# Peptides against a protein of PDB entry 5HOI, part 136

Target 1, 351 residues: chain A of PDB entry 5HOI
Amino acid sequence: FRYMPFSPAGTPFGFTDRRYLTMNEVGYVSTVKNSEQYSITVSFFDVGRFREYHFEDLFGYDLCFLNEKGTLFGQSKTGQIQYRPHDSIHSNWTKIIPLQAGERITSVAATPVRVIVGTSLGYFRSFNQFGVPFAVEKTSPIVALTAQNYRVFSVHYSQFHGLSYSLSELGTSSKRYYKRECPLPMSLPNINSDMKKDANLDYYNFNPMGIKSLFFSSYGDPCIFGSDNTLLLLSKWRSPEESKWLPILDSNMEIWKMSGGKETTDIHVWPLALAYDTLNCILVKGKHIWPEFPLPLPSEMEIRMPVFVKSKLLEENKAILNKKNEIGADTEAEEGEEDKEIQIPVSMAAE

## One batch from the design tools (peptide; made by RFdiffusion4, then SolubleMPNN)

Design b1_p17_1_s4 (from b1_p17_1, 9 letters changed)
Fold by OpenDDE base, seed 3:
Structure b1_p17_1_s4 (fold): chain B 351 residues (1-351), chain A 17 residues (1-17)
Amino acid sequence: as target 1 above (351 residues)
Amino acid sequence: SEEKRKALAERIEEMLK
């Protein structure tokens, strides 16, 4: 297994010279390959609050995390990290993370008060916002990180145990665990089933865990969006025995419902953030499941627990059509039955 | 909200054209 650098909602290059390093509710970070160099642009959705900025990257940053105060960059192989405040008041800083032979930085996260670095060997390194180290902890191999304020959501991978997660708080004196390497009930990408589509192979090579993004909700709940396009939220995490993952949105089902039951196989949800009861996302049209350039405007999708099974709705609609055809037997069977919009019951559209 | 739902439906309909 090869550990790949992960950034929240990062996109592959594919066949292009450009990609998104990360995106969320604050904005998006793009990189363009120019010969042996890269040009990085940090763009914002709130253009009134922040000004877009760019710089030349001589290191080939492949890790990124954007917050409201700055952008953290990392190079997975060299261990170099850079923090760039959005304001010109605070200085940029750089640091080299010591890596063992074959070790990679797999994920980075930054809040206004903490910087976190996770590695393929399970080294968890914590810093303040100025790059001053707090601690080094040895965990299971880290594959993804996100953070909000003092809280860190980490995803771990073991060949023997699969995916696990931790939820911790990085106080001033100590790390507190709310959850420590607990099983994560997220489906991994199925290489044999999903790889029949070339676009899925490119994404799998970029992100073999299929984690499109992870973030904290506006309420401070850990969220993860996997390759199955289901948004999982960790509920009741303050109570160890009551904590559970809730599938709060099947985005493919929701798009299908909102279309009136049309074919939506070429419409994809790219997750940004969860604000209250609304998933902020990019709707993507085409073969690639990730946004291209230019970035479309974000869309808002209300969260809804998947109660209905698409197959049952298709069977019920076929049964209703067959009953209508049995009653109307004398009128010409027009051949155009396959493209008929599946009438979603008004009760299901109103929920 | 009903407005958010309508805006999302309109956007999906535009993408299906």
Scores: peptide ipSAE 0.455, ipTM 0.931, DockQ to the pose 0.722
Fold by OpenDDE base, seed 1:
Structure b1_p17_1_s4 (fold): chain B 351 residues (1-351), chain A 17 residues (1-17)
Amino acid sequence: as target 1 above (351 residues)
Amino acid sequence: SEEKRKALAERIEEMLK
């Protein structure tokens, strides 16, 4: 394991010279490697609201966070961060985060009112939107950050304790914790089972935690989308005793359901945001679980608790087919019918 | 919504072709 720079829905280079630094409901940030420099483009889904812009990156920014007001960039090794407002009214600013020997910036987040930097040593640094520092706190090693308004969702990793999370509010005078380094019940990538495909190894080397994205819902609930393609939502986080992670969507199951029970192993959900009851995502076809270039249009997937197990549905459908074949003994069953569309019961398509 | 589900299903069917 090594601490890698994390950005929400960021993609690896793979075998290409280009990748997405981050993407969400606002837009997507891409970088292209040109010799010793990078060209960064900040693109938006609402082209009427925002103007696409680009710039030359001489630093090799490997961290990014996009919001409705600007883009935060970071360089994990040097500690340089840059905030670029989308408008030309507000000035860009740069800052160097002091890093210890071997320390890396592992994640950055920005809201219209806060900038947050997390490190591999667990330094949590908070700033206002102008780069004025508020505080430095020592936590467990930070592997991912997201923020909405004044709230911060942080994911921590320990080799001994696994994944934990914190939920905090960054007021003007103090940090309040709603949750502080509580266990995060997200499955880590299984190296032995999933690494049979080279594409999975490349992604694991880019993102060892398998956190595809981390965001707040439109209701302000922390959300995480792991390597298991399950969307977890932190419910009732205001009540410490009632707070729980809800698996609100198995995206693989939902794709399979929406296909009418076809084989969908080459169709992948890439999460952007949760708006109300709808996961905004990119549907990806192919060997890579992440979107390539050009970026497909976003799709909307309704959240659904995973009540059904695919294996049980497959067994039930096989049992129904076998009973039909026992009644109709005389027709030569041609071997080619293994890819029979699993009739999803209408009740399960409605639930 | 039923419309969102239909649009998603149609998109998945298009991707499976």
Scores: peptide ipSAE 0.455, ipTM 0.932, DockQ to the pose 0.709
Fold by OpenDDE base, seed 5:
Structure b1_p17_1_s4 (fold): chain B 351 residues (1-351), chain A 17 residues (1-17)
Amino acid sequence: as target 1 above (351 residues)
Amino acid sequence: SEEKRKALAERIEEMLK
């Protein structure tokens, strides 16, 4: 296992000279290789609210976090970070994060009021929006970060303990924990089953945790979208004993249902954000599970707890077809080979 | 909403062509 730089919904280069550093509900950040340099573009979905901008990156930023006020960049190996406000009123700032030998910045997050840096050794560094440091804390190795306002959702990894998470609030004087290194019930990528497809190996090498994205919902609940394409939401996190992860969407099952039960193995959901009851996402067609260029328009997918299993629905549909064939044996109507669209019973869509 | 589901279904159908 290697600690890799993680950014929410970031994509690998693959065989191309370009990738997305990050994307969310605000927009998307792309980087293009230009010889030994990179050109970074910060694009927005609301083109009326924000102006797209670009700059030359001489450092090779491999970490990014986009919010409504600015973009945080990081270089995992050198420890350089840069914050760029979207407006021209506030100045850009750059800082070097001190790294130990072999330490990497693994994730960065930024809100309008906080900047957070997490490392492969578990250093959690907090700053204000101007890069003034608050504290350094030693935690388990950090693999992913997201933040909303003063709250931070961190994912940790240990070879001995697997995945854990923390939920904290970065006040002015101290860090408060709501959750501290609790077990994260997310499935890791299965190397042995998925490695038969080269595209899955490339993505695994880029993101060995299979965390496609993590974000806070519009209600301020931590969300994570793993390699199993299930959206998990942390419910009741204010009540330690009642707190639980809810599988609020199986995106593969939802695509399959929405297709009328057709083969959908080449259609992928790429998560952006959770707004109320809808996952904002990019629908991706092809061998690669991540969006390519140009970026498709976002789609909205309604959250639904996976009460049904695809295998059971297929068995029930076969049983219905067999019963129709037993009843239909007495009527000689040569109705032709029309593609029997598997009618998913409308009643199963209403519960 | 029903409209959002319809738009998603139409997009998936377009992607299956």
Scores: peptide ipSAE 0.456, ipTM 0.932, DockQ to the pose 0.725
Fold by OpenDDE base, seed 4:
Structure b1_p17_1_s4 (fold): chain B 351 residues (1-351), chain A 17 residues (1-17)
Amino acid sequence: as target 1 above (351 residues)
Amino acid sequence: SEEKRKALAERIEEMLK
């Protein structure tokens, strides 16, 4: 296993000179290779609220986090971080995070009030929005971070225990844990099944945890979207004994339902955010499971608990079709290429 | 909402063409 730099909804370069460093509901950050340099663009979905800006990156930033007030950049190997407010009134700041031999920054997060840096050795570093340090804590190795206001959702990896998560609040004087290194019931990428497609190998090499994104919902609930394309939400996290992960959306199932049961293996959901009951996402068509350039317009997908198994529905629909064919065998109905729209039961369309 | 579902369905249908 190799610790790779993680950013929410970041994409690999693949065979291109460009990638998304991060994207969410606010916008998207792209980087383009230009010889030994990089050109970074910070773009916004609300073009009336924010002005797109561009700068030359001499450091090769491979970590990014975008919020409504600014963008945090990081370089995983050098330990350099930069915060760039969207408003020109506030100054940019740069800092070097001290790294041990072989240590990498694995994730960064920023809110309007906090900056967080996580490392492959489990160093959790907290700062204010001006880069003033609060604390350094040693945790299990950090593989992903997100933050909202004062809250931090961290994902940890251990070779012995697999994935765990923490949910914490970063006050001015102390860190409070709501959850501390609890098991995370997220499926890891299955190397043996997925490696048959070169595009999946490229993505696995970029993101070996398969975490496409993690974010807080509009209600402040931790969300994670894994390689299985299932959106997990941490429910009741304020009550330690009642807290549970809810699979609130199987995006592959939802695309399949919305297609009328057509083959949808080349349609992919790329998660941005959860606003109320709606996943904001990019729909991607093609071999690559991530969006290319230009970025398509975001789509909205309603959350739905996966109650049904696709295989059973396909068997039931085949059984219904076979019964119709057994009853209809007496009528010479023409072999029209009726597109076999799998009739999704009306109850499944209403739920 | 029904409108959001319709818009998503139309977008998926366009992507399947």
Scores: peptide ipSAE 0.456, ipTM 0.932, DockQ to the pose 0.748

Design b1_p17_2_s1 (from b1_p17_2, 9 letters changed)
Fold by OpenDDE base, seed 2:
Structure b1_p17_2_s1 (fold): chain B 351 residues (1-351), chain A 17 residues (1-17)
Amino acid sequence: as target 1 above (351 residues)
Amino acid sequence: SSEDEELYEKVKASLSK
């Protein structure tokens, strides 16, 4: 196992010279390899509110976090971080995070008020938006971070215990935990089943945890989207005893429904954010599970608890078709059972 | 189903708090 740098919705280079460092509801950050340097572009979905900008990266930033006020960059091996405000009013700042031998920055997060750095040795470093340090804490090895305002959602990995998570608030004087290194009920990528396609192996080498993204919802709930393409939301986190993960969307089931019950292997959901009751996402068409260039326009997908079983829906639709055939046509059209578009009842599309 | 609507409304109600 190797700790890899993680950024929310980041994509691999694959066989190209370009990738997305991160993307969310605010925008997307791309990097292009140009000889020995990189050119970074910070792009926005709201082109009326923000101006796209670019710069030359001599460090090879492999970590990124985008928010409404700026972009945080990090280099996993050197420990260099840079914060770039989107406006020209505030200055850029750079800092070197001290790393031990073999330690890597594994994830970074930034809000308008906090900067967070997590490492492969479990160092959790907190700063203000100006790079002034608050604290250093040692936790279990950090594999992913996201933050909203003062809240931090961290994912940890242990070879002995698997995935865990913490939810904390970074006040001015102290860190408060709502959850501390609790088990995370997310499935890891199955090397034997999922890695049969070369494109999945390339993605696994880039992101061995299979965490496509993690974010806070518009309501401030921690969300995670794993390799199983299920959106998990942490409900009731303010009540430590009542807190539970809810599978609020099976995106594979939604793609199957949208395809008229056809098994599709070339449509993929790439998560950006959860806004109210809709997953903001990129619908990716092709061999790769991640978006290529140019970035497609974002799509919205309504959240739905995965209550429907495909087999039961198939049986119910077969029963409806058989009842319609008993009422109407003796037409022995042996059109192969596999190509019949499943009419998902409009009620099942509205419920 | 009415059970699925109740689950969905429980999720919505958990998001709004």
Scores: peptide ipSAE 0.000, ipTM 0.312, DockQ to the pose 0.030
Fold by OpenDDE base, seed 3:
Structure b1_p17_2_s1 (fold): chain B 351 residues (1-351), chain A 17 residues (1-17)
Amino acid sequence: as target 1 above (351 residues)
Amino acid sequence: SSEDEELYEKVKASLSK
């Protein structure tokens, strides 16, 4: 196992000179390799509220986090971080994070009030928005971070215990835990089953945890989207005994429904954010499970508990078709069984 | 189904709290 730099919804280079460093509901950050340097572009979905900007990156930033006030960049090996406010009124700042031999920054997060750095040795470093340090804590190895306001959702990895998570609040005086290194019920990518496609191996080498993204919902609930394409939401996290992960969307099931019950292998959901009851996402069409260039427009997918079984829907549709054929004797349309779009009943599409 | 609607409403109500 190797710790890799993680950013929310970040994409690999693959065979190209360009990738997305991160993307979410605010926008997307791209980097293009130009010989020994990189050109970074920070783009926004709300072009009326924000202005796209670019800069030359001489450091090779491989970590990124975008919020409504600025962009945090990090270099996993050197420990350099840079915060760039979107507004030119506020100055950029740069800092070097001290790293031990072999230590890497594995994830960074930023809110309008906090900057967080997590490492492969489990150093959790917190700063204010101006880069003033608050604390350094030693945790289990950090593999992913996200943050909203004062709250931080961290994912940890142990060789002995697998994935765990923490939910904390970074006040002015102290860190409060709502959850501290609790088991995360997310499946890891299975190398033997999923690696039949070269594209899956490239993605696994970039992101061995298979965490496509993690974010807070608009209601402030921790969300994670794994390699199984299921959106997990942490419900009732304020009540430690009642807190549970809910599979609020099986995106593979939703794509199957949207395709009229056809098995599709070329459509992929790429998660951005959860706004109310809708997953903001990119629908990716192609060989790669991640967005390429140009970025497609975001799509909204309503959250649905995965209560439906494909086999039952197929059986019910066959039974409906057989009943229709028993009533309608006359039309010899030998349209082969394979090409009929399965009409998902509007009730089952609305459930 | 009415059970799936109840589950959806329970989830929706759990997210709004």
Scores: peptide ipSAE 0.000, ipTM 0.311, DockQ to the pose 0.030
Fold by OpenDDE base, seed 4:
Structure b1_p17_2_s1 (fold): chain B 351 residues (1-351), chain A 17 residues (1-17)
Amino acid sequence: as target 1 above (351 residues)
Amino acid sequence: SSEDEELYEKVKASLSK
């Protein structure tokens, strides 16, 4: 197993010279390889609030986190991090994170008030927005980070214990844990079934955990979107005994519904954020499960508990079709092989 | 289904708290 640099909704280069370093509800950060240099562009969905900007990257930043106030960049091997405010009022700052031999920065996160760095050895480093250090903590190996305000959602990996998560609050004086290295019930990528497609192998080599993204909801709940394309939300995390992961959306089921019950292999959900009861996402059409260039417009997908089984919906639709055919059997309507789109009842598509 | 709507509303109500 190799620890890879993770950024929320980051994409691989694939066969191209360009990729997204990160994307979320605020915008998207792209990098283009130009010989030994990179050109980074920070783009925004709200073009009224923010102006797109670009810069030359001489370091090859492979980690990124975007928020409403700035962008954090990191280089996984060198330990260099850079914070770039979106406004011109605050200056950029750069810092080198001390790394041990073979240690990598695996994830970075930034809020308007905190900067967080996680490593392959499980060093959790916290800073303020000006790069002033608060603490260094030793945890299990960190594979992913996200943060909102003072809260941090961290995903950890152990070869012996699999995935775990922590939820913490980074106060001024102390770190509080709401959850500390608790089991994370997320499916890992299935190497045997999914790796038959070269595109899946490329993505697995980029992101071996299959975590497409992790974020906080608009309500401040930890969310994770894995390789199974299921959105998990941590409910009741303030009550340690009552806290549970909820599968609030099966995006494969939603794509299947939107396709009229047709099995599609070329449409994929790429998660950005959870705003209230809607997943903000990119609908990806093509060979790759990740968005290419140009970035499609974001789409909204309503959250729904995956209660429906495809087989039952197909049986019910066949039963409805058979009843319609029994009622319609008195009219000699021609056997046109019209691909009778399984009309998923709009009620079941709205439930 | 009415059970799924009730489950959805319970989830929605659990997320708003």
Scores: peptide ipSAE 0.000, ipTM 0.312, DockQ to the pose 0.031; fails the geometry check
Fold by OpenDDE base, seed 5:
Structure b1_p17_2_s1 (fold): chain B 351 residues (1-351), chain A 17 residues (1-17)
Amino acid sequence: as target 1 above (351 residues)
Amino acid sequence: SSEDEELYEKVKASLSK
């Protein structure tokens, strides 16, 4: 197994010269290969609030985290990190994270008040927004990080125990755990079934965990979106005994509903954020499950518990169609085989 | 279904706390 650098909603290069380093509700960070250099662009969805900027990257940053105040960059192999405020009031800063032989930075996160670095050996390094270190902690190997304010959601991987997660708060004096290396009930990518398509292999090689993104909701709940395209939300995390992962959206089911019950293999949900009860996402059309260039506009998808079974909905729709045809068969109108889009009743789309 | 809507509202109400 190889630990790969993870950034929320980051995309592979594939056969292209460009990729997204990260994207979320704030914006998207792209990098373009230019000989031995990279050109990085930090773009925003709210163009009235933020100004797009670019810079030359001589280091080949492969880790990124975007927030409302700045962008954190990291180089997984060299241990270099850079924080770039979006405003000109605060200065950029650069730091080298000491790495052991074979250690990689696997994920970085930044809030307006904290910077977090996680490694393949499970070193959890915390800093303030100015790069002043607080602590170094040894955990299980970190594969993904996100943070909101003082809270950190970390995903860990063990070859023996699979995926686990931690939820912690980085106060001024100490780290508090709400959850510490608890089992994460997320499916890993199935190498044997899905790797028949080259595009899936390219994505797997980029992101072996299949974690498309992780974020905090607008309410401050940890969210994760895996390779199964299910949005998981950690409910009741303040009560350790009551805490559970809720599958709040099956995006494959929602795409199937949106297509009128047609099996579509060319539409994919790419998660950005959860705002209240709405998944902010990119609807990707094409061969690749990730957005290409240019980036489509974000779409909103209402969260819905995956209570519907496709087979039952198809049977019910067939039964409704058959009843309509039985009632309509007393009127001899031979109107032709037009592609009767299975209108999913608006009630079944709303229920 | 009314059960699914009730479950959705329970989830929504649990997220708002």
Scores: peptide ipSAE 0.000, ipTM 0.312, DockQ to the pose 0.031

